Peptides against a protein of PDB entry 3H8D. Designs and how they scored, part 51

Target 1, 122 residues: chain A of PDB entry 3H8D
Amino acid sequence: DMKRQQRFFRIPFIRPADQYKDPQNKKKGWWYAHFDGPWIARQMELHPDKPPILLVAGKDDMEMCELNLEETGLTRKRGAEILPRQFEEIWERCGGIQYLQSAIESRQARPTYATAMLQNLL

## One batch from the design tools (peptide; aimed at target 1 R10 P12 T72 G79)

Design b2_p24_5_s2 (made by RFdiffusion4, then SolubleMPNN; from b2_p24_5, 8 letters changed)
Fold by OpenDDE base, seed 1:
Structure b2_p24_5_s2 (fold): chain B 122 residues (1-122), chain C 122 residues (1-122), chain A 24 residues (1-24)
Amino acid sequence: as target 1 above (122 residues)
Amino acid sequence: as target 1 above (122 residues)
Amino acid sequence: SEADERLRWMLENAHLAGLSDPTP
């Protein structure tokens, strides 16, 4: 349902292994989420030292957030919410379009706002 | 119409009088806008050295942006768009609720998404 | 789940990674 609210979030993280290193040695990553209504539709992780991780609902459920949006507390984390384009720009750069497309073609993707939008563009 | 897209923007400004001062002497202000569809519904200006300026459609049309959203180029200015809450938080702090309410009561406010939302809260 | 736990951890430690209120 396209009527569901689309919300996007980003959280920086320092890996546990780096947690107590000197500040200059802490490598920063970024966790991204797209929620299609209450449920996560896409997840993305940027790491300073490895390839980005892309995840889509249906295909990668086991690796994605199981909590509904309210349960996550993301909406209450000041500074976590981002604009759609702030997510999409990174998603695109990381090959997210192709990743989601492939997930659709393989029938692994659960229908979401993201799948609908992609299919509308094709 | 609540179906119109609500978009919010913020841009910094340096007062013309400060334009060619030393960088450390340039006082930075902030210009905020709420667009209810193509037209501005609320405008707000934060100044470092004077009270905030609050403006609402209908009441303050002569002092507000006369360009439609597309004409402003704001949508094409990277970093200008902000989240609704980023606008509303400042709006509230500056007494915007009372300002808009007063404009409604005085029959000066043009009906907008903002007026509707306020009236829904009353 | 592990993913949920990871998210919670990130949220709890986000300040250490520089997440803060945007400046007006």
Scores: peptide ipSAE 0.321, ipTM 0.557, DockQ to the pose 0.779
OpenDDE base, seeds 2, 3, 4, 5: peptide ipSAE 0.320, 0.319, 0.313, 0.314; ipTM 0.583, 0.584, 0.588, 0.588

Design b2_p24_5_s3 (made by RFdiffusion4, then SolubleMPNN; from b2_p24_5, 10 letters changed)
Fold by OpenDDE base, seed 5:
Structure b2_p24_5_s3 (fold): chain B 122 residues (1-122), chain C 122 residues (1-122), chain A 24 residues (1-24)
Amino acid sequence: as target 1 above (122 residues)
Amino acid sequence: as target 1 above (122 residues)
Amino acid sequence: SAADEKLRWMLENAHLAGLEDPTP
């Protein structure tokens, strides 16, 4: 159902190894998720010391959150939910459009709101 | 067209009389807006020293923002855009549901996404 | 799953990374 609600979330994280370091030595990462209804459609991770990680439903299921939206607790975490554009801006900068397009073309992407929107864009 | 994009914004304001006072004496208010496509559907103002102001399209047009969404510059102001729930939570607390309902019943409200959603809720 | 545990860890430690309610 393409009428499913699209919701986006962002969580900052500090690596366990940096957890007890001085603030200046705590490098922050960012975890992003796009939920198409109850299920994650895209996941993205920004790390302080390695390339961004991009994941799309169908292709990367084993590496993505398997919890449904309600099970994640994200909807109850103040400050976690973000606007669509706040996700998409970073997604685009990280090459997410090309990544998802490639997944669609290779028939690895599960149909989601994200795949539908991209297909409508092209 | 009920497929119009719904966007919400929040801007802090300081009263002109407090503009040049010390920071501790600058009482902050909040201006909220709901845009149904290009036009404002609901406006809400939180003041430090008076009751909230609630405004709905059709009924309160003369007191609401007359600029279309693009003309406001809100879409270009970082931090101005908020999630729907961030608007609705305050709207509900301020009696917005009852206010809009009354405007609908009195035939003063212009049909918007907000009126449609409320009519579907009741 | 590992991904789920990672998310839980991040959520539990998000305050240490400065997650707060959006401030105006």
Scores: peptide ipSAE 0.373, ipTM 0.609, DockQ to the pose 0.676
OpenDDE base, seeds 1, 2, 3, 4: peptide ipSAE 0.370, 0.370, 0.365, 0.368; ipTM 0.609, 0.603, 0.606, 0.611

Design b2_p24_5_s4 (made by RFdiffusion4, then SolubleMPNN; from b2_p24_5, 10 letters changed)
Fold by OpenDDE base, seed 3:
Structure b2_p24_5_s4 (fold): chain B 122 residues (1-122), chain C 122 residues (1-122), chain A 24 residues (1-24)
Amino acid sequence: as target 1 above (122 residues)
Amino acid sequence: as target 1 above (122 residues)
Amino acid sequence: SEADERLEYMLENAELAGLRDETP
């Protein structure tokens, strides 16, 4: 059902090794999630010291957040929710379109709002 | 098509009578809009000195913004775009659900994402 | 899962990163 609420979230993180460093020496990463209704459709991680990680529902279930949206507590974290474009801009820059397209073509992706949108663009 | 991008905007306004008053004496209102793809689906105005105004596509076309989303320039106004919940919270508080429901029942509302969502809730 | 553990870690440290819990 494409009428489900689409919600996007972003959380910064500091690596454990940087926890006790001076603020200027802490490298920040970013965790992103797209929820299609209660369930995650896409996940993305920006790391300060390695390539971005892109994950899509169906293909990467074992590596993605298994909690439903309410269980994550993200909706109760002020400043965590972001606009769709704030997610999509980073997703596109990291090669997310190609990644999801390949997952669809290989029949590994679970149908979501994200897959439906991509099919409309191609 | 429920797969259209749903975008929400809010901009403040000052009453003409308050334009030349001291900042502390300027009463601020708020203009809200929900765009279902390129076209407005709902509009809402919060006034400092009168009841809220609620408007829905089909019923209130003559009183609503006639510009498509791109023509409004809202997408180019920093800070104008808001999260869906930021719109819906105010919409609900102002009686928007009942207003839209009545417009549907009277066959005055144009079908939009908003009407479809309401039909799912009722 | 490891993914859930990562999220939990991030949420636990979110306040230090400028995020706050919403008050009821």
Scores: peptide ipSAE 0.159, ipTM 0.562, DockQ to the pose 0.374
OpenDDE base, seeds 1, 2, 4, 5: peptide ipSAE 0.031, 0.148, 0.041, 0.030; ipTM 0.531, 0.553, 0.433, 0.531; seed 1 fails the geometry check

Design b2_p24_6 (made by RFdiffusion4)
Pose (drawn by RFdiffusion4):
Structure b2_p24_6 (pose): chain A 119 residues (1-119), chain B 122 residues (1-122), chain P 24 residues (1-24)
Amino acid sequence: KRQQRFFRIPFIRPADQYKDPQNKKKGWWYAHFDGPWIARQMELHPDKPPILLVAGKDDMEMCELNLEETGLTRKRGAEILPRQFEEIWERCGGIQYLQSAIESRQARPTYATAMLQNL
Amino acid sequence: as target 1 above (122 residues)
Amino acid sequence: GPGTERFREYAWQFDTDPSLQSPN
């Protein structure tokens, strides 16, 4: 019913902007948009646990801007294939995280919940 | 979901003559494919030593890869799949819009998602 | 919200430092 679009933004800690390149520890931010709205958000950090977020339970913590108001479709190198998102998501325990939110009635139905519930 | 049937692939390549040269002397080219479901709709090649090759379904059937998407194994090759924009950027710089527009005007281009997209643009 | 704030920071870093961008 809606187009699935995935984005990735590599980042460094704000405290690392003026250190030499070898001292800049990298992370990655990810978003899965189910149409204009974000279904899943994922953050890999070099200094703390991975942050996994799903629509519904984590609305407060997730990016609140829809796809068009982010400008992500306009940023070069930001969009990624579905597998590039799914591989990282699975390695972070994302399948169990989304499943747990589904069973406890904390998940808003999206293309992502439909995929886990089907298989 | 016509858009979901669209799949794009890129294979970087080198000539055999450059196989054992230093990495800086390996003149790379790129082969591209746009699949509209099981069939190639557009094929594109950037070569280090000759003009770019642009091919469209219908007009260029003899020159294009004859295999369908599942027969190629491309969906199973690591790093081969690219986003639509990665294909479109190169296609545009090669004159692909003019090439596809002409094939449509000469009615040689077989209707595909690519011809449908160019027509919605015009 | 906090996610939007993080996004804006990360997006700003991405736009200002090309080394963080994925080559096409």

Design b2_p24_6_s1 (made by RFdiffusion4, then SolubleMPNN; from b2_p24_6, 17 letters changed)
Fold by OpenDDE base, seed 2:
Structure b2_p24_6_s1 (fold): chain B 122 residues (1-122), chain C 122 residues (1-122), chain A 24 residues (1-24)
Amino acid sequence: as target 1 above (122 residues)
Amino acid sequence: as target 1 above (122 residues)
Amino acid sequence: SKGTERLNYKLKLYEENPELRLPE
């Protein structure tokens, strides 16, 4: 069984309210994505002025990237791809394990590489 | 007094639940927007499996597009812009006149081109 | 609506990252 490739990406974003401000006044957020094969499994948003947002496939589909990996062009965007640990370190710091666990327990999470790995740890 | 430009847009959307389905099984909805100058005046959502959603500025701000027209990028999206009548025909079919009228009467509607036009008709 | 929420998210993200836009 061909294991789906796990790929991770990070890109900056500026808040809409800051879009028209001078660059020094644009607070930068970070958008993180974990793709399990072609489809997103986890998404995380780090904001300069609010708590991090954690999203998991199945539960949070409406708030997550709707494009498949190829459609995003992220694989072709220089500097966008990050190492697995670069994602996981932030995910863990933000309480991602607990968040995903709760989604699994509530049967809201769609099965992904992330759910499988977590289930192996617990 | 420079009259604000009235511009209308339509874009498709796929339900999150259908995102992973084959293309033929992805039921397509349609998102419509009327921009009165830079700001949205009316929004309409046609869904394949539920009643249409009608939204008017002032009353339904929390459910409407929060971006100004330029921020949406809709003016730069090929095929997104539609003719006024293409919006109005659907709006009328969906009961938009009555919906907007009620919003005006309840003093919930923010004044827009749409409210002005309706008041001219009634 | 859920559709609107999704769209707003897309618009926010795609404004800053044009490469994430759906193919035309």
Scores: peptide ipSAE 0.101, ipTM 0.533, DockQ to the pose 0.086
OpenDDE base, seeds 1, 3, 4, 5: peptide ipSAE 0.073, 0.099, 0.098, 0.074; ipTM 0.497, 0.523, 0.527, 0.496; seeds 3, 4, 5 fail the geometry check

Design b2_p24_6_s2 (made by RFdiffusion4, then SolubleMPNN; from b2_p24_6, 15 letters changed)
Fold by OpenDDE base, seed 5:
Structure b2_p24_6_s2 (fold): chain B 122 residues (1-122), chain C 122 residues (1-122), chain A 24 residues (1-24)
Amino acid sequence: as target 1 above (122 residues)
Amino acid sequence: as target 1 above (122 residues)
Amino acid sequence: SKGTERLLEKLRQYEENPELRLPE
């Protein structure tokens, strides 16, 4: 069988406190997702005023997107899809490697392309 | 063994006739490349004043980039890397599928990820 | 799920707020 396609997406958001402010006073956050085939493998949220949120499949299913990729409509959002490295660079900077590693070690992580890649790295 | 990474790049160029013109009078062309692992698989050139140039590995080696990916420095040029679909959309629009198919049928094309994908499609 | 709801909210914002639109 064919290997699953790895696809990455990013969309901006405005924090609730800024929703009614003038555009110049709105601070942007960023929502990131890694899809391993149709299903999300990793999710990441950058906030302008709090620590990043890192999420991995299996461990954080309740807090992650449950929709398959097609259901999200992300593929139809112009500019939403990003390069793998654009995701990975931020993921690494936010401590994603350690987070995923810990999830694997605790047997919380669902096997994904991401877990496989990390296990190959270690 | 691991499958080779497919990476795509685009850089602008100015046609020779416009090199000494004011910036506003310079018409941009676009150079596209698909690398199957370290080696180029497909190349495409969009010109403002002539038909596109399509090139495939094996058939057009003399006219294609001879450098491996790392040697090109493309990975270190900000904004040069593009999404697969950004390449494929233009490739298809320029008749790339037919061009590659013809190269396969004539036994001129070197086997690449691109040839494999096309053979899966047909 | 909570995660889906969060995404949907962000997508809603994206559609409703031109200042969030990414370059084409």
Scores: peptide ipSAE 0.164, ipTM 0.529, DockQ to the pose 0.647
OpenDDE base, seeds 1, 2, 3, 4: peptide ipSAE 0.163, 0.160, 0.161, 0.176; ipTM 0.556, 0.551, 0.547, 0.570; seed 4 fails the geometry check

Design b2_p24_6_s3 (made by RFdiffusion4, then SolubleMPNN; from b2_p24_6, 16 letters changed)
Fold by OpenDDE base, seed 1:
Order: structure tokens, then C-alpha cells, then sequence
Structure b2_p24_6_s3 (fold): chain B 122 residues (1-122), chain C 122 residues (1-122), chain A 24 residues (1-24)
């Protein structure tokens, strides 16, 4: 639906265990989100010391951001918004297509722009 | 249509008259484009010494980029792609909403994502 | 939710930690 704007965001983070370490010893992770309108459709986390976390709406709601886009404040963080491809490239590399596909097949995925795009592709 | 990806680009240009001048005497303009799928929907040019140029598909085809997105090579130019808001903010400031509205009312505008969005807004 | 708390924490980090500043 053209009424729902697709917006993508990325912010870095430092692991809690590294918070008090020297800067050179702080390994950065990256938090990514895809918002389909006001609500999150996909979330992804790149960690320096563990596998990436992939989350899709419907299946992983308990682990995903429950705030609407405005409530997150992401739109007010300069540099946080990223291009769709900047999200998708990482999503694909992390196996996101297969993850979302499985969520659709298992009837766990809530219909979103992401599910629609995948169904268009397959 | 979710099948058509909306992509926005910006590249600087130097006025022909300034091409042979010293760098400090070269005034930069900016060329902007909105592609609705493979074809341009809107084009905008910011000039240092004249009013902005606004162009919309259907009305201004002769003055707009005639290449499809792939042919432009814009997707292969690092830093050329911009966020939708980066385009829209300038578009709005330059009177683009009114320009597109007039093109729709005069039946000159080709239906695009841009026309649909404007009609959603109005 | 866990995800919300995680985001809040990450945003707080971003605002407080210069090393996490994003480019314009």
C-alpha cells in the first residue's frame, strides 16, 4: 500500500559488557529496523560476537520493538535513517529471505510490505 | 504499486561558464531525480544563479532525463542515491507540490507514484 | 517488550556515547 511509507533505520550499539572498556576494546553492534508505516516489519541485529538476530513481525513480536515509529524517536536521530538497499543487503547476507519465507510458510508472519515483496520475488 | 521501487538521486554539477574557472569560483548546482521504477517521475535542478527548475513526467518529458534508471548509471555512483525525504524537502521548498498539482489539473502529468502521493495528500 | 527496552538502551547509548555518533 502506497499509504504506508517504508522507512529503514540503523543505529550502532555497544554491548553491555563492553560499556566500561576502553574505546578500542568496545566492539560495535548494529541494530536495524524496517518500518512499514508506523509499525516495525523487520528487525535485525548484527553482533560482533554472536550470530545475527533476524526478527519478523508476527513471529517475533515479543522480541521486536513494540513502539510505533514516532515513539522510537529514530526519525529525530540524524544519520539513523538508511536507504532500503542498505537494509536489504545486510538482510540478504544474514539469511533474512529464508527466515521470512519460513515465517510465512509457518503462518507466523504478519502480512507486511516485507512479506509482499518476498511473495513477489518467489 | 509496490512493484515499482521509488528511488531518489542527487548529483552536483558545475555551470558550463564556470567549468574553466578556479574551484572557488565554480558555483555548484544540484541535479535531483525521482525514479518510479525504471522511469523518472520528477526532476529538479537547483542553480546558484537562477530559479530552481522543476519537472514532472508527462508534462516535461522533453526536458527530463530520457534514460531509464539503469542507463543513467546513478545506481553505480556512490553517494548519488538519497533518501526520499532529502528529495521531498527540497521539492516542497521549491514549490514542487503546487507545480505537480497544476500539472495534474491541466492533464499534463503522467500518473506516477508522485501524482498518487499528491492525490493522497490533497 | 524486550525489543523496546533494547532499542531504548541503544538509543540512550547513542546519545551519551560520542564514539557511536552517526555521520550526517
Amino acid sequence: as target 1 above (122 residues)
Amino acid sequence: as target 1 above (122 residues)
Amino acid sequence: SKGTEELRYKLEQYESNPELRLPE
Scores: peptide ipSAE 0.260, ipTM 0.622, DockQ to the pose 0.578
OpenDDE base, seeds 2, 3, 4, 5: peptide ipSAE 0.255, 0.256, 0.257, 0.256; ipTM 0.623, 0.620, 0.609, 0.631; seeds 3, 5 fail the geometry check

Design b2_p24_6_s4 (made by RFdiffusion4, then SolubleMPNN; from b2_p24_6, 11 letters changed)
Fold by OpenDDE base, seed 5:
Structure b2_p24_6_s4 (fold): chain B 122 residues (1-122), chain C 122 residues (1-122), chain A 24 residues (1-24)
Amino acid sequence: as target 1 above (122 residues)
Amino acid sequence: as target 1 above (122 residues)
Amino acid sequence: GPGTERLAEKLAQYEADPSLRLPE
């Protein structure tokens, strides 16, 4: 079984309220995604003015990207792809381990590479 | 079996002859490494003044990095780690596929993730 | 769905705003 490739991406964004401000007054947020093969397994958003948003497949499907990896165009965005650790470091800081664990325990998480890895760590 | 993590690194080097020249006269080469878990699987070197050097585990062990990944300190060098595609693009351009294939056919290549992936493509 | 829309908005903004472009 060709193990599904794990790929990670991040994109900066500006708050709607800051779109038309001078560059120095634009606070950036960050959108992150983990793709387990073609489908998103985890998503998170860092906002300059509110708590991080954490999303996991199965539990949060309605709020997560529904496009497959190729459909997102992320692979064609230069600089969007990041290393696994660049995702995981932020994920951990945002409480992602606990969030995913809770989703697994509640049986809300769809099995992904992320769930498997967490289950191997526990 | 916890599949061994594939990690890729790139560091610049200056030719010995250019070490003491002014910065504008220092031509940089690039050292690349692919680690299959703790051990190097592939290495390549881009030189400003000679053909690329390609090395594969098993065949070229004496010319490759002998340190395990942790011993190299590469994981602690900011900016050294690169995406798989950043390695593979250069590897392909340098004729790495043919080089590794030849090493497999001659039974000189040690089995690695790289050999397995190539065998899956052929 | 909302998840796709969220990404689409961010991607559109990313393409439209050179200040968001990550250093090459």
Scores: peptide ipSAE 0.147, ipTM 0.581, DockQ to the pose 0.565
OpenDDE base, seeds 1, 2, 3, 4: peptide ipSAE 0.144, 0.143, 0.143, 0.143; ipTM 0.603, 0.595, 0.613, 0.607

Design b2_p24_7 (made by RFdiffusion4)
Pose (drawn by RFdiffusion4):
Structure b2_p24_7 (pose): chain A 119 residues (1-119), chain B 122 residues (1-122), chain P 24 residues (1-24)
Amino acid sequence: KRQQRFFRIPFIRPADQYKDPQNKKKGWWYAHFDGPWIARQMELHPDKPPILLVAGKDDMEMCELNLEETGLTRKRGAEILPRQFEEIWERCGGIQYLQSAIESRQARPTYATAMLQNL
Amino acid sequence: as target 1 above (122 residues)
Amino acid sequence: GSGTTRFRTYMYLAEKHNLFEDPE
């Protein structure tokens, strides 16, 4: 029904902007858009647990901008293939995280919940 | 979900003569493919030593890869798949829009998602 | 919200330090 689009933003801690390159610890921010709306958000941090977020339970914590108002489709190198998102998501325990939210009625139906419920 | 049937692939390559040269002397080229479902709709090659090769379905059937998407194994090759824009940026810089527009005007281009996309643009 | 703030911050930092990979 809707186009699935995935984005990745590598980032460094604000406190690391003016250190030498070898002292800049990298992280990665990810987003899965199910049409204009974000279905899953993932953050890999060098200093704390991975942040896994799903539409519904985590609306307050997730990026609140729809796809057009982010400008992500306009940023070079930001968009990634579905597998590049799914591989990281699975290694973070994302399948169990989305399943847990589904069973406790905290998950908004998206292409992501439809995929887990099917298989 | 015509868009979901669209798949794009890129294979960097070098000539055999450059196989054992220093990494800085390996003149790379790139082979590209746009699959419209099971069939190649556009094929593109950047070469380090000759003009770029642009191929479209219908007009260029003899020159294009004859295998369908599953027969190639490309969906199983690590790092081979690219986003549509990665193909389109190169296709445009090679004169691919003019090449596809001409094939459409000469009616040599077989209707594909690529010809449908260029027509919606015009 | 907080997630939007993080997103903008991460985008800014990524662009400032050229952290995006070249797609070609």

Design b2_p24_7_s1 (made by RFdiffusion4, then SolubleMPNN; from b2_p24_7, 8 letters changed)
Fold by OpenDDE base, seed 5:
Formats: structure tokens, sequence, C-alpha cells
Structure b2_p24_7_s1 (fold): chain B 122 residues (1-122), chain C 122 residues (1-122), chain A 24 residues (1-24)
């Protein structure tokens, strides 16, 4: 459905173990999401001390946000919404293209705007 | 071409007649642009004292930015790039949907991402 | 889901510690 709005969000996070440390010792991570209309299509997490986590709808539903966009409250968080390129740039650097492609080829990916765009690119 | 990146920009401007006035007398306008890949698809200008100006590729080429996106330097100007919704929200309020539709129906509009999306919506 | 809980936790922590930053 080409009518669905594509929206992207990121939020910073600190590890629970760091929350009581001095600011300099609180290592930040970043949580990213791509919503295809009301539902998440892709999710990504950057951690300061481990490999990035990549998640795609259909394949990784159990690990992804199950809330619709409105339920997340992300649209009401100042600075949470980001440009498409701000998501894609990180997604690409993390190997997201290959990850999503593999999910499509294995028939694990739910069709989303992301899958459609990738299939147009390949 | 679904491969083209959609990017949106906004910059403030001051009326030429106001540029030498006191700051309080410098009424700001806003210049908006939608680039469909390297080329502008839509342009919009909000003025403090006159109706908004709406422009669409094909119909209004002579009044629109003639530079490709790279040539504009907009991508290098901090704070110039905006979210798609930040453009669309203003575009809709200004009657942009009807303006673009009319341009399509009159066969004046050059096909862009904007025309394609509108045709999907109608 | 685990992902939803992760989001909620991250949001709560981010707010608590005032981690939200302007992406610009």
Amino acid sequence: as target 1 above (122 residues)
Amino acid sequence: as target 1 above (122 residues)
Amino acid sequence: SRGTERLRTKLALAEKHNLFEDPH
C-alpha cells in the first residue's frame, strides 16, 4: 500500500547497569525504528560494546516492538523522529540490506515498504 | 523510479525590502522544497503578508529552483533538511493537493514522486 | 513482546536521565 506513511525514529538509551554511574561512564546506545504506516517494518539497535542488532518484520516479530506507532508514544517525543536517510545510513552500515534480503529470500520477511523498496533496488 | 530518494528542505528568508530594517521589522518568510532524487518536485513559499506560493515541477519550472540538489548546497546547510511530514503538513494546509491535482489533470505536471503518490491517494 | 518491553525500558531510562538530544 503506497498510501502508508514511512516514519523513522531513534531514541538513546543507557544500560541498566550504567544508570547509577557517573555521566562519563554511562555508555549510550541507540534504538532505531522504521514504521510503515502504523506498524514497524524494521528495528535496529546500536550498542556501545556489542554488534548492532538488526530486526525485520515477519522474521523478528517476537523481538520487535509490537505496538502500533501511536501506542509507542514516539510521535510525542521531541527529537525522536528522524529523517529517512538518518535511519538508512546506519541501516546500510550495519548490513541491513543483506539482512533484509536474506529474510526475503528465506520467506521470513513480512512484506513492507522496506521489502518492496529493496526488491526494486535489486 | 522508486529508487529516488525523497528529501525535503526549509530555509527562512527576509523580504528584500526588509533586509535593512530593524530586526523587529524584518518579517520572515519560509522557502520549502521537495526534491525527488536530484531534481525539485515541489516548491512552496510562505510569506508573512501574502498568500502562499505553490509550485510543481513541469507547470512552474520557470519559477522553481533550477539547480539540482547537490548544486543548491542545501544538504550542507545545518537545519535546512526537514522531515517529509513537516513539508506535507504545510503543503496540505496551503491547498497543495488540489494544486498538484489540477496540474496533473491539465497535463502540466511533470511526473514525479509527488504526482505518483497523489495518484495513488485519489 | 520483548521488543516492546525493550522500547518501554529505553524510553523510561532516556527520559529519566534526560538523554534525548536534538538530531540536528
Scores: peptide ipSAE 0.177, ipTM 0.531, DockQ to the pose 0.496
OpenDDE base, seeds 1, 2, 3, 4: peptide ipSAE 0.177, 0.177, 0.177, 0.175; ipTM 0.484, 0.536, 0.519, 0.431; seeds 1, 2, 3, 4 fail the geometry check

Design b2_p24_7_s2 (made by RFdiffusion4, then SolubleMPNN; from b2_p24_7, 8 letters changed)
Fold by OpenDDE base, seed 4:
Structure b2_p24_7_s2 (fold): chain B 122 residues (1-122), chain C 122 residues (1-122), chain A 24 residues (1-24)
Amino acid sequence: as target 1 above (122 residues)
Amino acid sequence: as target 1 above (122 residues)
Amino acid sequence: GPGTERLREKLELAEKHNLFEDPH
């Protein structure tokens, strides 16, 4: 339902092993989330030295954030919120469309805004 | 209706009188728009040397963009789209809440997402 | 759960190392 606000967030992270290194030796990763209203619909992680991680609600609930949006504190982190396209561009590049489609076809995906949009596109 | 996507845009402009001046002598203004689905709901202009201009649908239609969102090409201009809060922060600072409230009270405002949100806030 | 714990860890580290940038 388009009544729920779609909000997107991105957080940089460094590997625990790099935390005590000089800044130039800290390789950054990026954590992404799409919230469909208060609840997470998609999550994505970019790592400097391994494949991206794609997660969708229903299928990957145990690996995704279980907090509602307000509980995460993301809305209070300056620079954390991003535009929809800033999420979608990376999602597409990482094969997120196919990942979500497969989750729908296997009946693993929980219905979200993301599943609805994909179904409209196909 | 929350079914319509709320999208916000900002573009710089240069005063006509400055267009042929050296870059350092061109004072930039900022044009802002809030689209409630395909149609503009609020517009705002920041000028370097005069008070901000606030405009709301219904009241100020003749001074606002007549084009639907797709016709504007704003969605295709890199860096034009901004976060809701990037619009709202400036809107609030410029007295936009009071401006919209007055337009509602005088029955000049066309119902939009912006009018609905304000009514929920009061 | 694990996903929440991972988020918290990332947030804490990001703040500690001043990784957040001002969007302005």
Scores: peptide ipSAE 0.163, ipTM 0.545, DockQ to the pose 0.653
OpenDDE base, seeds 1, 2, 3, 5: peptide ipSAE 0.166, 0.165, 0.165, 0.161; ipTM 0.570, 0.570, 0.569, 0.572; seeds 1, 2, 3 fail the geometry check

Design b2_p24_7_s3 (made by RFdiffusion4, then SolubleMPNN; from b2_p24_7, 10 letters changed)
Fold by OpenDDE base, seed 3:
Structure b2_p24_7_s3 (fold): chain B 122 residues (1-122), chain C 122 residues (1-122), chain A 24 residues (1-24)
Amino acid sequence: as target 1 above (122 residues)
Amino acid sequence: as target 1 above (122 residues)
Amino acid sequence: GIGTERLLEKLRLAEEHNLFEDPH
């Protein structure tokens, strides 16, 4: 429910194909997650060479992290946790509002804090 | 082209609604993928409580894995890779031949190894 | 699922290549 702690995380990643390259040739991406309590509500990935990936719970479960927050170890990674606005700013720029809205309207989105917030704004 | 390596994978998934249940009450589904070289050609999901989901490249791109095979990490997951026939047997039982054929006839399917094989059989 | 595998791979690679913030 709405009393669950909302926590946001970001980690850098390099593509598997770049892992053996020199540091200057390792194009960095960013993985973002919004956890509504122990479970992921939204996920997105920023890539250096392709469009952002946007994922919402219910619709995109197979592509999203299935681990609970504690299992991920993200809470123990220094610098991984970010502020809500640091997530939302990127989410909005990537078209996340429209993506989530479409998922709600098509009845694909699982109810989360994110769906509730969007529905309250409309 | 047809010289691309055809690789098949299967992973289990648990429904979001069962995440908090005891292990014996977590109904397991199965996610299947056919990769034609680095990109997905066919995807299917077996669910314990709803009809199978069948997806083919071109028609269902928005619902299919957008990651290339290396990005998925499936090649590094023990037990994930399956034999071609292990995929095809399930695909056929779920009506995949008819589904792909319809997608070809409606000009929705992107040409892949799977479309070529089906067209060669007709 | 696949998303979990991807996360674990990203975490592994990030740590191996020292992409996280240094402890202080």
Scores: peptide ipSAE 0.247, ipTM 0.624, DockQ to the pose 0.292
OpenDDE base, seeds 1, 2, 4, 5: peptide ipSAE 0.245, 0.204, 0.247, 0.244; ipTM 0.622, 0.588, 0.625, 0.621; seeds 1, 2, 5 fail the geometry check

